Peptides against a protein of PDB entry 7SID. Designs and how they scored, part 92

Target 1, 151 residues: chain A of PDB entry 7SID
Amino acid sequence: LHMYLMLLKELPGEEYPLPMEDVLELLKPLSNVCSLYRRDQDVCKTILNHVLHVVKNLGQSNMDSENTRDAQGQFLTVIGAFWHLTKERKYIFSVRMALVNCLKTLLEADPYSKWAILNVMGKDFPVNEVFTQFLADNHHQVRMLAAESIN

## One batch from the design tools (peptide; made by RFdiffusion4, then SolubleMPNN)

Design b2_p22_4_s4 (from b2_p22_4, 16 letters changed)
Fold by OpenDDE base, seed 4:
Structure b2_p22_4_s4 (fold): chain B 151 residues (1-151), chain A 22 residues (1-22)
Amino acid sequence: as target 1 above (151 residues)
Amino acid sequence: SSSERKRLEELLKEWMNLLLNE
C-alpha cells in the first residue's frame, strides 16, 4: 500500500502529463487497493488526494483515444463507488473533502460533464449534478469547499 | 477492453456490497 501511495504521490502534475499507458498502469491496482482498505478512512482520504494527479492527466489527454476512454472509465468507476458509499454515509467528512477535490478537478477539466459521468450500478450521474449535492453536505467544511469550487 | 471494464465494474459492485452489508 505505502509503495503504491508513494507512486501516486509522485505523479507529475498538469504541467507534465504522463503517457496514457502509464496512467492505465497506475489505475490497474487502484480498485483492488480501494476495496482492500475500504473501511480505513485515512487510507481512502489519502488515495483520493493522490489520484488528483491522475485527473489532471486525464483532462489534458486526447479524448478520442481508446486508452484515454479506458482510463477515464476506470477512474470514474472508482470515483462513482466512493460517491455512492458517501451517499450511504460510509465516509467521514475528511474523505468527502478529498472526494470533492476530485470532483472539482474533474469539473475544471470537463465543466459540462461531457465525459465526466459516474456510472453506478448501471445508472449515469453527471459529475456537475453530483457536485451540487455537496453544497448541501452536513459538514460545514465540505460545503465551503464545494462552494469555493463554484466561484 | 470492454471485458476488463466489466470485470472492474463487478469488482466494485462486490466492494460496495460488502461495505454496505457490514
Scores: peptide ipSAE 0.204, ipTM 0.786, DockQ to the pose 0.149
Fold by OpenDDE base, seed 5:
Structure b2_p22_4_s4 (fold): chain B 151 residues (1-151), chain A 22 residues (1-22)
Amino acid sequence: as target 1 above (151 residues)
Amino acid sequence: SSSERKRLEELLKEWMNLLLNE
């Protein structure tokens, strides 16, 4: 876990995006790590904070490549799981804030949710629609974070 | 690949089910 988190944390910013092939390699263990540490709120928060770099890389990539679509699909599936479990009130506010930041970054890259669509249990949920739900979050900091992302 | 995508979906489904049943 430590080594994996270190790799995620040290990803370059938008100015110097990684090759999509490298992004795919980093995404491969993500679902396993999330599942393994599903009960650890701090680990989940840390993971979501670190994968912000992945979102930034995805937004700067060529949308026409197979690798880009593959990476987007894998990432969105994980985000969809976090969102679904958030709806089931399984995560504390700090994890939800990290999730909102991920969704915010996705919307910056794809404001009309052309590709940023969460598929959960066979149903599609555009991120722009999902995001608005956090405006009514029970925690004030989550609401504020969501609000500043829209305005 | 399609196979990898299906595997991922199944894994995440299991993950979600485990959390929902806790």
Scores: peptide ipSAE 0.199, ipTM 0.783, DockQ to the pose 0.152
Fold by OpenDDE base, seed 3:
Structure b2_p22_4_s4 (fold): chain B 151 residues (1-151), chain A 22 residues (1-22)
Amino acid sequence: as target 1 above (151 residues)
Amino acid sequence: SSSERKRLEELLKEWMNLLLNE
């Protein structure tokens, strides 16, 4: 696990946008990894922290391209899974913090949730509506982070 | 680029191997 986390740090940062084809390659196995280790808090937290760079790339790209839409869909699938498990109270506050940061970045790119919609078990949940629920999170730091993002 | 893509693929492969061996 330690070596895996070190490898995550070798990914390009937000300072250099990745080509969309590279983003897709990163996203392809991500859902499987997240699903397999969905109960591992440290792995989930680290993954969510590093995919922030991917979210920023997606938000700055032309959403009219097929590759962008595909990447968007794959990413939203992963976020939807984390959101669902959060509702099931499976994640500690540090993981929820990382998730809020991902949602915040999505809202910066799509404030009205035109495309940022989570589909979980066949139901759609706009990210702007999902985000407001973290204002009532049980943990103080999560509430504070969410509150800072609405301004 | 093709070289960068190959690098990313190798990293992902290593991640998967490390995770599956835990």
Scores: peptide ipSAE 0.030, ipTM 0.602, DockQ to the pose 0.048
Fold by OpenDDE base, seed 2:
Structure b2_p22_4_s4 (fold): chain B 151 residues (1-151), chain A 22 residues (1-22)
Amino acid sequence: as target 1 above (151 residues)
Amino acid sequence: SSSERKRLEELLKEWMNLLLNE
């Protein structure tokens, strides 16, 4: 786990995006790690904080390639799972804060949710629609973070 | 691939179901 998290953390910045093939390799173990540590709020928070770099890489890539669509799909599936479980009140506010930051970054890359669509249990949820739900979050810091992105 | 994507989705569904039942 530590090695994987370190790898995620050390991803290059937005100015120097990784090849999409490398992003795909990085995403492969992500779902397994999330599932294994699903009960650990701190690990979930850390994962969400680190995958911000993945979002930035996805936004800088050619959206027409098969590899890009594959990477987007894998990433969005994981985010969708976190969002779904958040609605079921399984995550504390710090995890929700990290999730909101991921969603903010997605909206920066895709403001109109052309590709940023969460598919959960066979249903599609555009990220811009999902994001507005956090304006009514139970925790004041989550609401404030969500509100900052709209203005 | 399509099969790999399906496998991933099934894994995540299982993950969500396990956590929801806890």
Scores: peptide ipSAE 0.204, ipTM 0.785, DockQ to the pose 0.150

Design b2_p22_5_s1 (from b2_p22_5, 12 letters changed)
Fold by OpenDDE base, seed 1:
Structure b2_p22_5_s1 (fold): chain B 151 residues (1-151), chain A 22 residues (1-22)
Amino acid sequence: as target 1 above (151 residues)
Amino acid sequence: SRQEEAEREVQRQLEELSRRLE
């Protein structure tokens, strides 16, 4: 786990995106890691903070590429799972804060939710619509972070 | 496609795990 998290943390930023093939390889174990540690708030927070780099890489890639669509799909599946669990109140505010930051970064890459669509239980949820729900979060810091992101 | 099939399988797994936590 720790080694994998370090790899996520050290991903190049938006200015120097990884080849999509490398992104795909990095995403392969992500769903398994998230599943194993879904009940660990600290690990979930760390994962969500580190996958911000993945979003930055996806945003700089050719959106018409098959590999890009594959990477987007795998990534959004994981984010959708976290979103679903947050709706069920399974995560504390600090994890929700990390998720908001992730969604914010997604919207920066895809402000009109052309590809950033979460599929949960067979239903599609555009990220821009999902994001607005955090404006009504029960925790004041989450609401404030969401409000800052739309300005 | 193979891509779509893989995504569906991951989605199924994560949704099942999420359901167990409900």
Scores: peptide ipSAE 0.047, ipTM 0.673, DockQ to the pose 0.060
Fold by OpenDDE base, seed 3:
Structure b2_p22_5_s1 (fold): chain B 151 residues (1-151), chain A 22 residues (1-22)
Amino acid sequence: as target 1 above (151 residues)
Amino acid sequence: SRQEEAEREVQRQLEELSRRLE
């Protein structure tokens, strides 16, 4: 875990996107790590904060690329799982904050949710629709973070 | 496609884990 988190932490920002092949390699173990530590709030928060760089990379890539679609799919699967558990009130506000930041970044890249769609329990949920739910979050900081994205 | 199958399997696993946490 620690080695993997270190690798995620070292991801470059939006100004220096990684090759999509490298992004894919980093995403491969992500689902397993998330599943393993799904009950650990600190680990989940850390993961979500680190994958922000992945979102930025994905948003600037060629959407028609096979590798891009693959990376998007793998990433959205994980985000969908976190969102699903959030709906069930399984995560504290700090984890939800990190998730909202991920969703914000997705909306910046895809404001109309053309590809940013979460599939949970066999149903599709566009991120722009999912995002509005956080405007009614129980925690004021989460609501504020969601609200600033609209302005 | 292989990609879609892999994503479905991951999703299934995560959903099952989520269910156990409910």
Scores: peptide ipSAE 0.046, ipTM 0.666, DockQ to the pose 0.061
Fold by OpenDDE base, seed 5:
Structure b2_p22_5_s1 (fold): chain B 151 residues (1-151), chain A 22 residues (1-22)
Amino acid sequence: as target 1 above (151 residues)
Amino acid sequence: SRQEEAEREVQRQLEELSRRLE
């Protein structure tokens, strides 16, 4: 786990995006890692913070690429799972903060949620609509972070 | 495609995981 998390953390910024093939390799074990540590708030927070680099890479890539669509789908599936569990109040505010940052970065890349759509339990949720719900979060820091992204 | 099938399987697994946590 720690080695994997370190690899995610050390991804180049948006100025130097990784080849999409490398992004895909990093995403492959992500769902399994999230599953194994789903009840560990600190690990979940760390994962969400580190995958911000993935979002930045996806935003700089050609959306017409098959590899980009593949990476996009795998990433959004994981984010959707975190969103679903957040709705059920399974995650503390610090994890929700990390999730909001992911959603914020997605909105920067796709302001109109053309591709940034979460599919949870067979239903589609555009990220811009999902994001709006965090404006009413119970924790003030989460609300503030959400509001900062809109203004 | 294999890609679509893989995504569906991941989605299924995560949804099942979510249900177990509820």
Scores: peptide ipSAE 0.044, ipTM 0.664, DockQ to the pose 0.060
Fold by OpenDDE base, seed 2:
Structure b2_p22_5_s1 (fold): chain B 151 residues (1-151), chain A 22 residues (1-22)
Amino acid sequence: as target 1 above (151 residues)
Amino acid sequence: SRQEEAEREVQRQLEELSRRLE
């Protein structure tokens, strides 16, 4: 886990995006890691903070490649899972804050949710619609973060 | 496609895990 998290942390940002093939390799174990540590709030928070770099890389890639679509799909699956568990009130505010930041970054890359769509339990949820739900979050800081992101 | 199938399987697994937490 530590090695994987460190690898995610050191992922280059928008300025120097990784080849999509490398992004795919990084995403391969992500779902498993998230599943294993789904009840560990600190690990989940750390993962969500680190995958911000993945979002930035995805936003800088060509949308026409199969690898890009694959990477987007794998990433959105994980984000969708976190959002689903958030709706079930399984995550503390700090994890939700990290999730909002991920969603914010997705919206920056895809403001109209053309590809940023969460599929949860067979239903599609555009990230722009998902994001607005955090305006009504129970925690003040989460609401504030969401509100600041749309202004 | 194989990609779509793999994503669906991952999603299914995560959803199953989430249900167990409910």
Scores: peptide ipSAE 0.047, ipTM 0.668, DockQ to the pose 0.061

Design b2_p22_5_s2 (from b2_p22_5, 12 letters changed)
Fold by OpenDDE base, seed 5:
Structure b2_p22_5_s2 (fold): chain B 151 residues (1-151), chain A 22 residues (1-22)
Amino acid sequence: as target 1 above (151 residues)
Amino acid sequence: SRAEEVEEEVEEELKKLSEKLK
């Protein structure tokens, strides 16, 4: 876990996008790590904060390639899982904050949710619709962050 | 509980995905 988190942390920002092949390599362990530590709030928060760099890379890829779609799909599956568990009130506000930041970045890259669609339990949920739910979050800071993100 | 059932389903999907990505 620590090694993986270090790797995620060292990802370059938006100014230096990674090749999609590298993004895919980084995504490979992600689902497993998230699954194993889904009940650990601190780990989940850390993961979501670090994968923000991945989101930025995905958003910069304008190439409609198989690798891009694959990376987007794999990433969205993980985000969908976090969102779904959030709906079940399994995560504290700090984790929800991190999730909102991820969703915000997705919306910046895909404001009309052309590809940013969460598929959870066989149903599709466009991120732009999902995001509005956080405007009514029980925690003040989450609501505030969501409100800032739509402007 | 329902919440536990959903968590299990999500966990299983993530596991399946992780195996696919190996």
Scores: peptide ipSAE 0.022, ipTM 0.532, DockQ to the pose 0.806
Fold by OpenDDE base, seed 3:
Structure b2_p22_5_s2 (fold): chain B 151 residues (1-151), chain A 22 residues (1-22)
Amino acid sequence: as target 1 above (151 residues)
Amino acid sequence: SRAEEVEEEVEEELKKLSEKLK
């Protein structure tokens, strides 16, 4: 876990996107790590904060690339799982904040949710619709962050 | 609880996905 988290942390910023092949390699163990530590709030928050770099990389890539679509699918599956567990009240506000930041970044890249669609339990949830739900979050900081993203 | 059961189901789905990505 520690080595993987360090690897995610060392990802370059939006100005220097990684080759999609490298992004795919980084995504391969992600679902397993998230599954194993799903009940650890600190680890989940750290993961969500670090995968912001992945979102930025995906947003800078050609959406017509098969590798891009593959990476998008793998990433969105993980985000969908976090969102689903959030609805089940499994995560504290700090984890929800990190998730909102991920969703915000997705909306910046895909404002109309053309590709940013969460598939959870066989149902599709466009991120722009999912995002509006956080405007009514129980925690004020989550609501504020969501509101700032819309304006 | 129901929430714990759903969490377990999500874990299993993520685990299955992880196996596919090996």
Scores: peptide ipSAE 0.022, ipTM 0.518, DockQ to the pose 0.781
Fold by OpenDDE base, seed 1:
Structure b2_p22_5_s2 (fold): chain B 151 residues (1-151), chain A 22 residues (1-22)
Amino acid sequence: as target 1 above (151 residues)
Amino acid sequence: SRAEEVEEEVEEELKKLSEKLK
């Protein structure tokens, strides 16, 4: 786990995107890690903070490539899972804050949710619609972060 | 509970995907 988290942390920003093949390799264990540690708030927060770089990388890639679509799908599955579990009140506010930051970054890359669509339990949820739900979050800091992101 | 069932479903889907992507 720690080695994987270190790799995520060391991802370059959007200014220097990784080849999509490298992004795919990094995403392969992500679902498993998230599943195994879904109940660990600190690990979840750390993962969400680090995958911000993945979003930035995806946003700089050619959206028409098969590898890009594959990477997007794998990533969005994980984000969708976190969002879904958030709705089920499984995560504390600090994890929700990290998730909002991920969603914010997704919106920056795809403001109209052309590809940023969460599929959860067989239903599609565009990220721009999902994001607005955090404006009504029970925690004031989450609401403030969400509001700040769209204003 | 319903929440637990949903949580398990999500967890299982993530596990299935992780195995597929290996």
Scores: peptide ipSAE 0.022, ipTM 0.526, DockQ to the pose 0.843; fails the geometry check
Fold by OpenDDE base, seed 2:
Structure b2_p22_5_s2 (fold): chain B 151 residues (1-151), chain A 22 residues (1-22)
Amino acid sequence: as target 1 above (151 residues)
Amino acid sequence: SRAEEVEEEVEEELKKLSEKLK
């Protein structure tokens, strides 16, 4: 876990996006890590904070490539799971804050949710629609973060 | 509860994906 989290943390910023092949390699263990530590709030928060770099890389890639679609699918599945569990009241506000930041970054890359669509329980949820739900979050900081992202 | 069932389904999907990607 620690090594994987370190690798995620060391991802290059927006100025130096990784090749999609490298992004895919980094995403491979992500679902497993998220599943194993799904009930550890601190680990989940850390994961969500680090995968922001993945979102940035995805947004700068060629959207028409097979590797891009694959990476998007893997990543969105994980984000969708976190969102769904959040709706089920499973995560504290700090985890929700990290999730909102991920969704915000997705919207920056795909403001019309052309590819940023969460597939949860067999249904499609465009991130732009999902994001607006956090405007009504029970925690004031989550609402504020969501509101700041809209304007 | 329904909420617990949904949570389990999501967790199972993550588990399936984990196995597929190994």
Scores: peptide ipSAE 0.022, ipTM 0.524, DockQ to the pose 0.705

Design b2_p22_5_s3 (from b2_p22_5, 12 letters changed)
Fold by OpenDDE base, seed 3:
Structure b2_p22_5_s3 (fold): chain B 151 residues (1-151), chain A 22 residues (1-22)
Amino acid sequence: as target 1 above (151 residues)
Amino acid sequence: SRQREVEEEVERRLRELAERLS
């Protein structure tokens, strides 16, 4: 795990977008890693913070690309899982903060949730609708972070 | 264990990716 997180951290950031093919390769094993550590708050927070860079890459890419669609799908699967567990109150506020940041970035790229749709347990949830739920979060900082996106 | 196997595979892939990006 330590080596994994180190390598993930050293990847290029927003200023240097990764080729979509590389983004896809990074996302492929991510769901498995998230599943293994879904109960570890620190690991989940770290993962969400690092995948934020991936979100920015996806939002600025060609939406008509096959690799882009594939990467978007895999990413949304991971985000959907985190959101699902958030609804079940499985994550502390710091993890929820990281998740909100990911959702904010998605909404910047797709404000009307044309493609940013979470599929959880066989049901579709547009991110713009999901995002509004964080306006009523129990933690003040989470509510504030969500609210600033509305302005 | 399954956990170690997954981690090792992920680390291998990330290492290879990092080398390509360097």
Scores: peptide ipSAE 0.133, ipTM 0.706, DockQ to the pose 0.049; fails the geometry check
Fold by OpenDDE base, seed 1:
Order: structure tokens, then C-alpha cells, then sequence
Structure b2_p22_5_s3 (fold): chain B 151 residues (1-151), chain A 22 residues (1-22)
């Protein structure tokens, strides 16, 4: 876990995106890690903070590439799981803050949710619609962060 | 409970995805 998190942390920024093949390799263990540590709030927060770099890389990629579509799908599956568990009140506000930041970054890359669509329990949820739900979050800091992101 | 079943289903899908990528 520690080594994997360190790899995610050291991903290059938006200005220097990784080849999509490398992104795919990094995504391979992500779902498993998230599943294993879904009840660990600190680990979940750390994962969500680090995957911001993945979003930035995906936003710089060719949208018509098969590898890009595959990577986007794998990534969105993980984000969808975090969002689903958030709706079920499984995560504290600090984790939700990290998720909002991730969704914000997704919207910056795809403001019209052309590809940023969460599929949870067989239903599609565009990220721009999902994001607005955090305006009604029970925690004031989450609401404030969501509001700032819209403006 | 239904909530528990839904959570387990999501977790199952994550595990299946991880296995496919391996």
C-alpha cells in the first residue's frame, strides 16, 4: 500500500502527462486497493488526493484513443464507488472534501460530462449533476467547497 | 440489510475489475 500511494503521489502534473499505457498500469491495482481499505478514512482520503494527478493526465489525452477510453472507464468506476459510499454516509467530511476536489478536477477536464459519467448500480450519473449534490452536504465546509468550485 | 447488500455489490465489482486488469 505504502509504495503504491507513493507512486500515485509522484505522478507528473497536467503539464507533463504520462503515456496512457503507463496510466493504465497504475490503474490496475487501484480498484483492489480501494476495496481493501474502503473502511479506512485516512487511506481513502490519501487515495482521493493522489488520484487528482490521474484526472489531470486523462484530461490531456486523446479522447478518441481506445486506451484513453479504457483508462477513463477504470478510473470512473473507482470514483463512482467512492461517491456511492459517500451517499450511504460511509465517509467523514474530510474524505468528502477530497472527493469534491476530485470531481472538480474532472469537471475542469470535462465540463460538459461527455466522458465523465459515473455508472453505479447500472445507472449513469453525469459528474456535473453529481457535483451539485454536494451543495446540500450536511457539513458546511463541504458545501462551501462545492459552491466555490461552481463559481 | 439492503444498504449492506448494495455496498457489497460495489465492492464485488471493484474486485472483479481488479482481477480483469491483472
Amino acid sequence: as target 1 above (151 residues)
Amino acid sequence: SRQREVEEEVERRLRELAERLS
Scores: peptide ipSAE 0.030, ipTM 0.591, DockQ to the pose 0.722
Fold by OpenDDE base, seed 5:
Structure b2_p22_5_s3 (fold): chain B 151 residues (1-151), chain A 22 residues (1-22)
Amino acid sequence: as target 1 above (151 residues)
Amino acid sequence: SRQREVEEEVERRLRELAERLS
């Protein structure tokens, strides 16, 4: 896990977008890793912080390719899982902060949630609607971070 | 064992990606 997290951190940022094929290769096993460590707050925070690069890459990519749609789906599955556990109050504020950053980046790419829709337990939740709920978060820093994306 | 297998697969893919980008 340690090597995985370090390698994920060292991936190129927004200045050098990853090929969508590479993004897809990273996302495929990531869902399983997130599931295994879903109760570890530090690992979850680290993962969410590192996947920001992936989110930025997805947002800048053309959405008409099969690989893009597949990567999009894989990523939304991971975010949906974190969102679900957040609703169950399983995550501390620092993890929620990292999640909000991911959602904020998604909204920058898809402000009307045309494709950014979380499917949790068979129900669809547009990211813009999910995001607004963080404006009422119990922690002030989470509320502030959420408000920054709107203003 | 499943946990280790998943982690090793992720690390393998990340190493391959890093090598291509370096």
Scores: peptide ipSAE 0.027, ipTM 0.551, DockQ to the pose 0.047; fails the geometry check
Fold by OpenDDE base, seed 4:
Structure b2_p22_5_s3 (fold): chain B 151 residues (1-151), chain A 22 residues (1-22)
Amino acid sequence: as target 1 above (151 residues)
Amino acid sequence: SRQREVEEEVERRLRELAERLS
């Protein structure tokens, strides 16, 4: 895990977007990793912080390609899982803040949730609607972060 | 274990990705 996180930190950010093929390589095992560490708050926070690079890459990519749609789907699956566990009150505020940052970046790329739709347990949740719920988060810092994201 | 297998796969993919980016 530590090596994984270290390597993940070495990936370029928004200034140096990754080829979509590389994004897919990152996303393929990510769901499994998140599942394994779903109850580890620190790991989840770290993962969410690092996948911001992926979100930024997705936002800068041509959304018309099959690989882009595939990457979007895989990423949304991961975000959906975190959202689901958030609804079950499984995550502390710091993890929720990291999730909000991911959602913020998604909304910057897709403000009207044309493709940014979370499917959790067979039900669709547009990210803009999901994001709005964080404006009413129980923790003040989460609310503030969410509010800053839309201002 | 499954956990180790997944982590190893992730690390492998990340190493390969890093090499491509270098």
Scores: peptide ipSAE 0.036, ipTM 0.571, DockQ to the pose 0.049; fails the geometry check

Design b2_p22_5_s4 (from b2_p22_5, 9 letters changed)
Fold by OpenDDE base, seed 4:
Structure b2_p22_5_s4 (fold): chain B 151 residues (1-151), chain A 22 residues (1-22)
Amino acid sequence: as target 1 above (151 residues)
Amino acid sequence: SRKEKAEKEVEEKLKELAEKLE
């Protein structure tokens, strides 16, 4: 786990996007890691903070490529799972803030949620609609962070 | 509980995805 998290942390940002093939390799174990540590708040927060770089990479890539669609699907599955568990009140505010940052970055790349759609329990939820729900979050810092994206 | 069932379903989905990628 720790080695994997270190690799995610070292992922280049938007200015230096990785080849999509490398992004896919990094995403492969992500679902398993997230599943295993879904109840660990600190690990979840760390994962969400590090995958911000993945979102930035995906937003700068050719959306028409098969690899891009595959990467988007894998990433959105993970984000959808975190969102679902958030709705079930499984995560503290600090984890929710990290999730909001991910959603904010997704909206910057895809403001109209053309591809940024979460599929949870067989249903589709556009990220723009999901994001607005955090404006009414119970924690003031989460609301403030969400509101910053609108301003 | 319903919440536990939902959580398990998400877990299973993630595991299935992980297995496909291995």
Scores: peptide ipSAE 0.021, ipTM 0.553, DockQ to the pose 0.741
Fold by OpenDDE base, seed 5:
Structure b2_p22_5_s4 (fold): chain B 151 residues (1-151), chain A 22 residues (1-22)
Amino acid sequence: as target 1 above (151 residues)
Amino acid sequence: SRKEKAEKEVEEKLKELAEKLE
């Protein structure tokens, strides 16, 4: 876990997009790590904060690439899982803050949720619709973050 | 419970994904 988190932390920002092949390699262990530590608030927060770089990279990629679609799908599965557990009130506000930041970045890349769609329990949830739910979050800081993201 | 079942389903999905990517 620590090694993986370190790797995620060292990801370049938006100014230096990663090759999609590298993104895919980074995503390989992600789902497993998220699953194993889904109940660890600190780990989840850290993961969500670090994967922001991945989101930025995905947004800059060509949608016509099979690798891009694959990476997007794999990533969205993970985000969908976090959102699902959030709906079940399993995460504290700091984790939800990190999730909102991820969703914000996704919407910046895909404002109309053409590809940013969460599939949870066999149902599709466009990120733009999912995001609006955080405007009604119980925590003030989460609501504020969501609100500023719309403007 | 329903919540437990939902969580388990998500967990299994993530596990399957992990296996696929490996």
Scores: peptide ipSAE 0.021, ipTM 0.561, DockQ to the pose 0.782; fails the geometry check
Fold by OpenDDE base, seed 3:
Formats: structure tokens, sequence, C-alpha cells
Structure b2_p22_5_s4 (fold): chain B 151 residues (1-151), chain A 22 residues (1-22)
């Protein structure tokens, strides 16, 4: 886990996106890691903070590429899982804050949710619609962060 | 509980995806 988290942390920024092949390799163990540590708030927060680099890489790539679509799908599945567990009230506010930041970054890359769509339990949830739900979050800091993204 | 069942379903889905990506 620690080695994987370190790898995610050291991803290059938006100015120097990784080749999509490398992004795909990094995404391969992500679902497993998220599943194993789904109840660990600190690990989930760390993962969500680090995967922001993945979103930035995806946003700078050619969206028509097969590898890009594959990476988008894998990433969105993980985000969808975090969203689902958030709806089930499994995460504290700090984890939800990290998730909102991920969603915010997705909206910056895809403001109209053309590809940023979460599929959870067979139902589609456009990220722009999902994002509005955090405006009514129980924690004030989450609401504030969500509001900053819209205005 | 329903919450626990939902969490388990997500867990299983993630595990399945992890296996596909191996």
Amino acid sequence: as target 1 above (151 residues)
Amino acid sequence: SRKEKAEKEVEEKLKELAEKLE
C-alpha cells in the first residue's frame, strides 16, 4: 500500500502529463486497493487526493483515443464506488472533501459531463448532477467547497 | 443492514474489476 501511494503521490503535474499507457498501468491496482481499504478513512482520503493527478492527465489527453476511454472508464468506476459509499454515509467530511476535489477537477475537464458519468448499480450519474448534491452536504466545509466550484 | 450489503456489493465489484485488470 505505502509503495503504491508513494507512486501516486509522485505523479507529474498537469503541465507534464504521463503517457496514457503509464496511466493505465497505474490504474490497474487502484480498484483493489480502494476495495481493501474502503473502511480506512485516512487511506481513502490519501488515495482521493493523489488520484487528482490522474484526472489532470486524462483532461490533457485526446479523448478520442481508445486508451483514454479505457482509462476514463476505469477511473470513473472507482470514483463511482466512492460516491456510492458516500451516499451510504460511510465517509467522514475530510474524505468527502477529497472526493469533491476530484469531481471538481473532472468538471474542469468536462464541464458538461459528456464523458464524466458515474455508473453505480447500473444507473448513470453525470458528475455535474452528482456535484450539486454536495451543496446540501451536512458539513459546512463540504458545502463551501462545492459552492466554490459552481461560482 | 442495507448499508452493509451495499458496501459489500461495491467491494465485490471493485474486486472483480481488479481481477480483470490483472
Scores: peptide ipSAE 0.020, ipTM 0.550, DockQ to the pose 0.805
Fold by OpenDDE base, seed 2:
Structure b2_p22_5_s4 (fold): chain B 151 residues (1-151), chain A 22 residues (1-22)
Amino acid sequence: as target 1 above (151 residues)
Amino acid sequence: SRKEKAEKEVEEKLKELAEKLE
């Protein structure tokens, strides 16, 4: 876990996007890590904070490539899982804050949710629609963070 | 409960994906 988190943290910023092949390699263990530590709020928060770099890399890539679609799918599956568990009230506000930041970054890359669609329980949820739901979050900081992206 | 089943389903999907990617 620690090694993986370190790798995620060391992802280059927006100025130097990773090749999609490298992104795919980094995404491979992500689902497993998220699943194993789904009940650990601190780990989940850390993961969500670090995957922001992945979102930025995905947004800068050619969306028409098979590798890009694959990476998007893997990433969105993880985000969808966090969203689902959030709806089930499994995460504290700090984790939800991190999730909102991920969703915000996705919307920056895909404002119309052309590819940023969460598939949860066989249903599709465009990220723009998912994001608006956080405006009604029980925690004021989450609501404020969500509102910042709309204004 | 239905909610618990839904949560487990998502978790299982993540596990399956992890196994496929490893």
Scores: peptide ipSAE 0.021, ipTM 0.558, DockQ to the pose 0.706

